# Ledger of designs, part 55: peptides against a protein of PDB entry 6IDX

Target 1, 380 residues: chain A of PDB entry 6IDX
Amino acid sequence: KELAKLSADVTFATEFINMDGIIVLTRLVESGTKLLSHYSEMLAFTLTAFLELMDHGIVSWDMVSITFIKQIAGYVSQPMVDVSILQRSLAILESMVLNSQSLYQKIAEEITVGQLISHLQVSNQEIQTYAIALINALFLKAPEDKRQDMANAFAQKHLRSIILNHVIRGNRPIKTEMAHQLYVLQVLTFNLLEERMMTKMDPNDQAQRDIIFELRRIAFDAESDPSNAPGSGTEKRKAMYTKDYKMLGFTNHINPAMDFTQTPPGMLALDNMLYLAKVHQDTYIRIVLENSSREDKHECPFGRSAIELTKMLCEILQVGELPNEGRNDYHPMFFTHDRAFEELFGICIQLLNKTWKEMRATAEDFNKVMQVVREQITRA

## One batch from the design tools (peptide; made by RFdiffusion4, then SolubleMPNN)

Design b1_p11_7_s3 (from b1_p11_7, 6 letters changed)
Fold by OpenDDE base, seed 2:
Structure b1_p11_7_s3 (fold): chain B 380 residues (1-380), chain A 11 residues (1-11)
Amino acid sequence: as target 1 above (380 residues)
Amino acid sequence: SRRKRMEAAAK
């Protein structure tokens, strides 16, 4: 107990470390010897002293043994009565994952996200916070191939539901540290969009062009019985498609694929447009037809607007950026829906279309409309 | 502190 308190002092810590004091503490954990009277209290203070000593950054985290890691992981993975040991064990694992890639690999083999989710179903907000922080550390340090798997796993849907029900909708005010961990989880989740945001469309890829053709079909052919024979000559068809792509508000009416060659937002804008067209078809058709029927120079170009809005949303959500330690702004909406980014896009594109009309905007006002829409989104 | 551990890990 006294050691744990003194370990917060840098002068004491330096001298204790020079005496191999950390090695003695690690061996106490490694021994696992439950035979001592007050073992749980002694262990809780040992883990506290270990954390406070390691927080000085004098000793590398790589000094810890595999036996030590297994003991700490055991305290998190097993039903334990001692809340203090669990809290310190979660914090030790978080620090190990953050400070060492070799320790990350070992910990990722010993602990599952499912085991960490069980620690979210408790009334103790500190345990919940340390559990989310360890999930965030594992997600941050995961190799790129495993990040997508961690995110797509049924565990993430379940994790979001548990966070929503037990943390966000809990009977307790969210502390600053929990708000920060929710922000971090949100940023790490949206960083999965970075690949699509940085993927350029290939204007020669037929499969990608077929998606643009599907957007045209949903907007203009959804009421037409497929029985209208393909027999009109190839030139009339090309001229017809150019008109349709103009009405869709693409910048390149001849080859709309060229509008998706800029990164950001690349293919992510096309994904959002396709989601809107398939999931919110009535909203999509309404927006397209309302602007396609105008000849007064006040048409809101849907295609261009969707691309620039996707880019703006990526900037607002900091897609591709590391989480900032000074921030704690999380959006509860992102825990309520599996496709929250695409749903946000669907809300914001309607807001953009409304704002365009209210401003009586022309194509020259485009950047000014986008600035107003940015302010509206960031205030909501 | 937890914040110091995160700051050290982000460097």
Scores: peptide ipSAE 0.021, ipTM 0.693, DockQ to the pose 0.459
Fold by OpenDDE base, seed 1:
Structure b1_p11_7_s3 (fold): chain B 380 residues (1-380), chain A 11 residues (1-11)
Amino acid sequence: as target 1 above (380 residues)
Amino acid sequence: SRRKRMEAAAK
């Protein structure tokens, strides 16, 4: 107990470390012996002292043995562990993952996100906070292949459901530390969109062009019996499609694929448009047709708007950026749906279309509308 | 502090 208190002092820590004191603490954990009187209390103070000593940054985290890691991971994976030991063990694992890529690899072999999710199903917000922080550390330090595995739709759905039900919808106020960890998790989740945001459309890829054609089909042919295959010549078809792509509000009416070659937002904008068209078909058709039937130059260009809105949302959500330690602004709605970004896009594109109408905007006002919409989104 | 541990990890 006294050692744990003194270990917070840098002068004491330096001298204690110089005396190999930290090695003694690690060996106490490594021994795993439950035969000592007051084992749980002793272990809790040992882990406290170890954390406080390591927090001075005098000793590398790489000094810890695999046996030590396995013992700490064991305290997190075991169902009946003292809360004080569990809390400190989560904090140690978080620190190990954050400070050492080699320790990350070893820890990722010993623990699963599923085991950490079990620590979210408790009433103790501090345990919940440390569990999310360790999940965030693992997510942050995971290589791209393992980030995709952590992005397994089932694990994500379960994690989101548990966070939503046990943390966000809990009867307790969210503390600043929990809000920060929820923000971090949100940022790391949105960083999975970076690949699509930076993927250029290939104008020569027929499968990608077929998606743009599907957007046209959903907007203009949804009520037309599939029997009216336009039997007219290839040139009349191209001219018809150019008109349709103009009505869809693409910048390049001849080859809309060119609008998706800019990164950001690249293919992510097309993903959002396709999601809107398939999942919210009535909303999509309404937005397109309301603007395609106008002759007053107050048409909201859907295609251009969708691309620039996707880019704006990526900027607002800081897609591809590291989480800022000073921020705690998380959005509860991102825990309610598996396609939360696309749902946000669907809300924001309706807001954009409304704001365009209210401003009586023309194509010249496009940037002004986008600025107003940005302010509306960032205030909501 | 927890904050210092995260700052060190982002570098």
Scores: peptide ipSAE 0.021, ipTM 0.690, DockQ to the pose 0.593
Fold by OpenDDE base, seed 4:
Structure b1_p11_7_s3 (fold): chain B 380 residues (1-380), chain A 11 residues (1-11)
Amino acid sequence: as target 1 above (380 residues)
Amino acid sequence: SRRKRMEAAAK
């Protein structure tokens, strides 16, 4: 207990570390010797002292043994551990993951996100916060392949459901630290969109062009069999497509693929448009047809609007930026939908279309409409 | 502190 308190002092820590004191603490954890009276209390203070000593940055986290890691991981993976030990063990694992890629690899083998989710099902918001923080650390330090797997896994859907039901919809106020960890999780998840946001469309890629064609088909030929592949379209058919792409509100009516060559938002805008068209087909068709039937120059250009809105949402959500320590603004919608970004896009594109009508906007007012929509989204 | 650990890990 006294050691744990003194370990917060840098002078004491330096001398204690010079005396190999930290090695003694690690060996106490490694031994797992439950035979001592007050073992749990002693262990809790040992872990506190260890963490405080390591927080001085004098000793590398890589000094810890695999046995130590397994013991700490064991305290997190076992169902019946003292809360004080669990809390410190989560904090130690978080620090290990954040400070060492080699320790991340070892910890990721010993602990599953599923085991960490069990610590979210408790009423203790501090334990919940430390569990989410470790999940965030694992997510941040994961290789790109594993990070995507973490995001797509049933574990993340389940994680979102558990967070929604046990944290957000809990009868307890969300503390600042929990709100920060929820924000971090949101940012890390939306940062997976960065690749698509920075991917330029290849105007010569037929598969990508077929997506644009599918957008046209859904809007104008919803009853037509998709088996009407664009055969060698006569010049008349190409001219028809140019008209359709104009009605869809693309800037380049001849080759809409050119509108997706700008990054950001690149292909991410096309992904959002396709999601809207497939998942919310009624809304998509309504938006397109309402504007395609207008002869009054007050048509909202859907294609252009979708691209600029996607870019705006990426800016608002800070896609590609690291989480800011001072922020705690999380969106509950992130925990209610599997495709939260695309659903947000679907809400915001309807808002944009409404705002365009209310403002009686023309193509010259486009930037003014976008500014008003930005203010509406950021105030909601 | 947790903050110091995160700041140290971000460097």
Scores: peptide ipSAE 0.021, ipTM 0.693, DockQ to the pose 0.478
Fold by OpenDDE base, seed 3:
Structure b1_p11_7_s3 (fold): chain B 380 residues (1-380), chain A 11 residues (1-11)
Amino acid sequence: as target 1 above (380 residues)
Amino acid sequence: SRRKRMEAAAK
C-alpha cells in the first residue's frame, strides 16, 4: 500500500527502478503464489505500484515476460476476480497494447473480445470503461486485415447491443471517461468505412454497373409487370436509360458510374444508395419520383446529393482520422443498429430533400443547401 | 492516471 502510494513520485520511482524493484513486482505477479495472507489486497497494490511505476515512462513495456502477460490476461478471463484486481489488470493490458505492437500480438492471442464483453454486463462503470478502453486499444492496434474481421464479427454486434443496454440505457449518468471511450469506439468503427470511401468505381465493371441499374429498376420498374420488357432497339433503350439516370439526379447521365470515380466518397456513396433503395424502398422511391416529376428546375438531384452527403457525413464523422483525446461526443444511434452509417445517411438524405424544398433550391443553390444541411446535422 | 497512460502511449 505504501509502495503503491510512493510509486506515484518520480524520485521514488527512479530509485526503486534502479534497485530492480519493478522486476520484483513482476515476479510477484508471475509466481501466482497465493501463500501470503491478504494475497488479493497485496496483488491489487502490487498492480497499482506497477502501473504507477510504468506511467513514468522510465521502463519500456517490452520488459514484461510472457508469463506476466498470461497472469494479467488470466485475471481478465477469470469470472471470480476481485474488482480491484480486474480494474488494474484491464488498465495494464490497455497500456501494454497501446505502447507495444509486440505486446498487442501476445495479448490478442490470450484474450477475446467476448471475454471483455462480459465485463460490460456489470454494475461498475469503471470496469465497463476499462473494458471498452481495452477493446478500443485492441481495435486501434489491430492490423488492417484483423480490423475488418473484428468489425464483421458477431462479437461487435453483441458488443453494441451490450453497450446500448448496460452502459447507454443504464440508470446512471455516463461519466466523461466512459463518454470518451464510446466516442473512440464510434470513431474506430467509422474508420472501417475508409476502404469503401477510397474505393473508386470501375466504370467497366459490369457487377458495379448492375448496382446502378438496380437503383434505376427499384425507382422506375418496381410496379411494372416483368412482361413489359420493351423489346425496342438498343439505341432507344440507351436513350431511355440516359433519361432515367438524369431523373435519378446523376451528374453523368450517360455513364453514372463516372460519378463514383471520385474519392472520397467513392463506392461508399453507392453502398448508401443501394442500402436506402433496398431497406427503405418507399422512402427511396418517394425521394426519386418526387424530384423526377418536377419540370420547374427545383428538382433535387438525388444521385449528386447522395454522393455529396456521403462525403459530408465522412467529414463530420472524421472517417479515417484518429480519435481525439479531448472529445466525448458519441451518438447513441450508432449503437442501436449494425448499419448505423447507412441509417444516418437515410435520415440525412430525407433532411436534405426537405431542406431543398423549403429553400426552393435550384441546381445553382446546391452548395448552399449542403451548407445548411451540414449545420443541421452538426447541431443535432 | 488513465490520462497519463494515454499521453504516454501517444508519444
Scores: peptide ipSAE 0.021, ipTM 0.688, DockQ to the pose 0.289

Design b1_p11_7_s4 (from b1_p11_7, 6 letters changed)
Fold by OpenDDE base, seed 4:
Structure b1_p11_7_s4 (fold): chain B 380 residues (1-380), chain A 11 residues (1-11)
Amino acid sequence: as target 1 above (380 residues)
Amino acid sequence: SLRARQEAAAR
C-alpha cells in the first residue's frame, strides 16, 4: 500500500526502478502464488504500484513477460470478486495495448471483446469505464481487417446494447471519463466509414450504376416489377432516365455516377441514399416526389443534397480523424441502432428538406441551406 | 431537435 502510494512520485519511482524494483513486482504477479495471507490486497497494491511506476515512462512496456500478460489477462477473463484487481488489470492491459503493438498482439490472443462485455454488466462505472477503455485501445490498435471484424462481430452489436442498457440508461450519471470513452468508441466506429467515404464510384461499373437505377425505380416505379421493364427503344429509355435523374436532383442528369466520383463522400452517399430508399421507402418517395412535382424552381435537389449532407455528417462526426482527448460528447443514438449513421442521414435529409421549404430556397441558395442545416445539426 | 430525438431513443 505504501509502495503503491510512493510509486506515484517520480523521484521515488526512479530510484525504485534503478534498484530493479519493478522486476520484483512483475515476478510477484508472474508467480501467481496465493500462499500469503491477504494475497488479494497485496496483489491489488502490487498492480497499483506497477501501473504507477510504468506511467512515469522510465521503463518500456515491452519489458513485461508473456507470463505476466497471461496473469493479467487471467484476472480480466476470470470471474473475480476483487474489483480492485480487476480495475488495475484492465488499466494495465489498456496501457500495454496503447504503448506496444507487440503487446497488443499477445493480449488480443488472450482476451476477447466478449469477455470485456461482461465487465460492462456491473453497477461499478469505474470498471465499466476501464473495460470500454480497453475495448477502445484494442479497436484503435487493431489492424484494419481485425478492426472491421470487431465492428461487424456480434460482440460490437452486443457491446452497443450493453452500453445502452447498463451505462447510458443506467440509474447513475455518466462521469466525464466514461463520456470520453463513449466518445472514443463512437469516433472509432465512425472511422470504419472512411473506406466508403473515400471510395470513388466507377462510372463503368454496372453494379454501381444499377444502384442508381434502383433509386430511380423505387421513386417512380414503386409498383412495377423490375423484371417487366419493357424493352422499349434504348434512346427513349435514356431520355426518360435523364428526366428522372433530374427529378432525383442529381447534378449530372445524364450520368449520375459522376456525382459520386468526388471523395469525400464518394460511395458513402450512395449507400445512404440506398438505405433511405429501401428502409424508409415512404420517406424517400415523399421527398423525391414532393420536389419533383414542383415547377416553381423551389425544388430541393435530393441527389445533390444527399451527397453534400453525407459529406457534412462525415465532417461533423470527424470520420477518419483520431479521437480528441479533450472531448466527451457522444451521441446516445449511435448505440440504439446498428446502422445509426444511415438513420442519422435519414433524419438529417428530412431536416434539410424541411429547411429548404421554410427558406423558400432555390438552387442558388443551396450553400445557405446547407449552412443553416449544419448549425441545426450541431446545436441539436 | 436531433439531440432530443437521440436522447429520447436512448431512454
Scores: peptide ipSAE 0.007, ipTM 0.479, DockQ to the pose 0.027; fails the geometry check
Fold by OpenDDE base, seed 5:
Structure b1_p11_7_s4 (fold): chain B 380 residues (1-380), chain A 11 residues (1-11)
Amino acid sequence: as target 1 above (380 residues)
Amino acid sequence: SLRARQEAAAR
């Protein structure tokens, strides 16, 4: 207990470390000897002293043994662990993951996100906070190939539902630290969109062109009997498609693929459009047809609007940016839906279309409408 | 507000 308190002092820490004191603490953990009276209390103070000593940055985290890592991971995976030991063990694992890529690799082999989910199903907000902090650390330090796997694990309804039900909808006010960890988790989740945001459409990729064609089909052919495909020559069909792409509000109505060559938002805009068209088909068709039937120059260009809105949402959500330590602004909606970004896009595109009508906007007002929509989204 | 809809969807 006194050691744990004194370990917060840098002068004491330096001297204690110079005496190999930290090695004694690590060996105490590594031994796993439960035979001592008051083992749990002693271990809790040992782990506290270890954390406080390591926080001075005098000793590299890479000094820890695999046996030490396994013991700490063992305390986190045990269902009947003392809360004080669990809390400190989560904090130690977080620090190890954050400070060493080598330790991250070892910890990622010993602990799964699934094991950490159990620590979210408790009434103790501190345990929940440290569990999310460790999840965030693992997500931040994961290599790109493993980030997608973790994202898929986060995309599991289970983790989101548990965070929503046990943390966000919990009977206790969310503390600043928990709000920060929820913010971090949200930012890290949205950073998975960066690849698609920075992916240019290849105008020569037939599969990508088929998506644009599917958008046209859903908008204009959903009620048309396929039998009434006008049997007249290939040129009339091309001219028809050019008209349809103009009605869809693409900037390049001859080759809409060119609208997706700019990054950001690249292919992410096309993903959002396709999601809207498939999942919210009635909303999509309504937005397109309301604007395609207008000859009054007050048509909202859906394609252009969808691209610029996707870019704007990426900017608002800071996609590709690291989380800031001073921020705690999380959005509960992002924990309610599997495809929260696409659902947000679907809400915001309706808001944009409404705002366009209310402003009686023309194509010249486009940037002004987008600015008003940005303010509406950021104040909401 | 979007926030109120988000809070309502989160209820």
Scores: peptide ipSAE 0.007, ipTM 0.473, DockQ to the pose 0.026; fails the geometry check
Fold by OpenDDE base, seed 3:
Structure b1_p11_7_s4 (fold): chain B 380 residues (1-380), chain A 11 residues (1-11)
Amino acid sequence: as target 1 above (380 residues)
Amino acid sequence: SLRARQEAAAR
């Protein structure tokens, strides 16, 4: 206990480290020896002293043994561990992951996100905070290939549900530290969109072109009896499609695929449009048809608007940027739905369409509308 | 606000 308190002092820490004191603490953890009276209390203070000593940055985190890592991971993975030990063990693992890529690799082999999710189902917000912090650290330090696996995992749906039900909808006020970790998790989750945001459409890829065709089909053919598809020649079909792509508000009416070659937002805009068209079909059809039937030059170009809105949302959400240590502005909505970005897009595209109408905008006002919409989104 | 709706949907 005194050691843990004194370890916060840099002068004491320096002398204690020079006496190989940290090695003694690590060996105590490594031994796992429960033979001492008050073992749990002693271990909790040992782990506290270890953290405080390591926080001075005098000793490299890479000095820790694999046995030490396994013992600390064991305290996190085992049921019915003392809360004080669990808290410190989570903090140690977080620090190890953040400070060493080699330790990250070892820890990622010993601990699953599923094990960490169990620590979110408790009433202790400090344990919840450290568990999310460790998840965030693992996510941040994961190689790009493993980040995608973490993204697609059933674990993320479960993680979001658990966070929503046990943290956000919990009976306790969210502390600043927890709010920060929720913000970090949100940023890291949105950074998974970066690949799609930076993926250019290939105008020659038929499968990608079929998505654009599906957008057309949903907008214009969903109400048409399939019997009235006139067997009109290839040129009339091409001219018809060009008209339809104009009505959809694409910039390139001949080849809408060209509108998705700009990155950002690349293919992410097409993903959002397709999601809207499939999941919120009535909203999609309404937005498209309301603007496609206008002859007054007040049509809101859906395709262009969807692309620029997707780009704007990526900018607002800082997609591809590292989380800022000073921020704690998480959005609870992003934990309510698996496809929260696409749902946000669906809300914002309706806002854009409304704002366009209210402003009586023309194509020349496009940038002004987008600026107003940006302000509306950021103030909301 | 969008935020107020998001907070209401999260409750």
Scores: peptide ipSAE 0.006, ipTM 0.466, DockQ to the pose 0.027
Fold by OpenDDE base, seed 1:
Structure b1_p11_7_s4 (fold): chain B 380 residues (1-380), chain A 11 residues (1-11)
Amino acid sequence: as target 1 above (380 residues)
Amino acid sequence: SLRARQEAAAR
């Protein structure tokens, strides 16, 4: 206990480390000797002293043995562990993951996100915070292949559901530390969009072009029996599609694929448009048809608007950026839906369309509308 | 506001 308190002092820590004191603490953990009276209390103070000593940055985390890692991971994976030991063990694992890629690899073999989710299903917000912090550390330090695996629909859905039900919808005020960890998790989740945001459409890829054609079909042919496609010659079909792509509000209405070659937002904009068209079909059709039937030059160009809105949302959500220290501005909505970004897009595109009408905007006002919409999104 | 809708959806 006194060692744990003194270990917060840098002068004491330096001298204690110089005396190989940290090695003694690690060996106490490695021994796993549960036979001692007051073992749990002794272990809790040992882990506290170890953390305080390591926080001075005098000793590299890479000095930690695999046996030590297995013991700490064991305290997190076992159901009947003292809360004080569990909390410190989560903090140690977080620090290990954050400070050493080598330790990340070892820890990622010993513990799963599924095991950490169990520590979110408790009433103790401190345990919940450290569990999310460790999940965030593992997510941050994961290689791209493993990050995608962590991002699988099951893990994400289950984690989000548990956070939503046990943390966000909890009867307790969310502390600043928890709010920060929720912010970090949100940022790391949005960074999974970076690949699609930076993926250019290939105008020669027929499958990608078929998505744009599907957007046209949903907007204009949804009520038409597929039997009545008039057998008009290939040129009349191209001219017809050019008109439809103009009504959809693409900048390049001759070849809309070219609008998705800009990165950001690349293919992510097309993903959002397709999601809106398939999941919120009535909203999509309404937005397109309201603007396609206008002869007053106040038509909102849906295609252009969707692309620039997707880019704006990526900027607002800082897609591809690392989490900032001291930020705690998480959005609860992102825990309510598996495709929360696309749902946000669906809300914001309706807001954009409304704002365009209210401003009586023309194509020349496009940037002004986008600035107003940005302010509305960021203040909302 | 978007925030109010987000908060309402989280409730």
Scores: peptide ipSAE 0.007, ipTM 0.482, DockQ to the pose 0.028

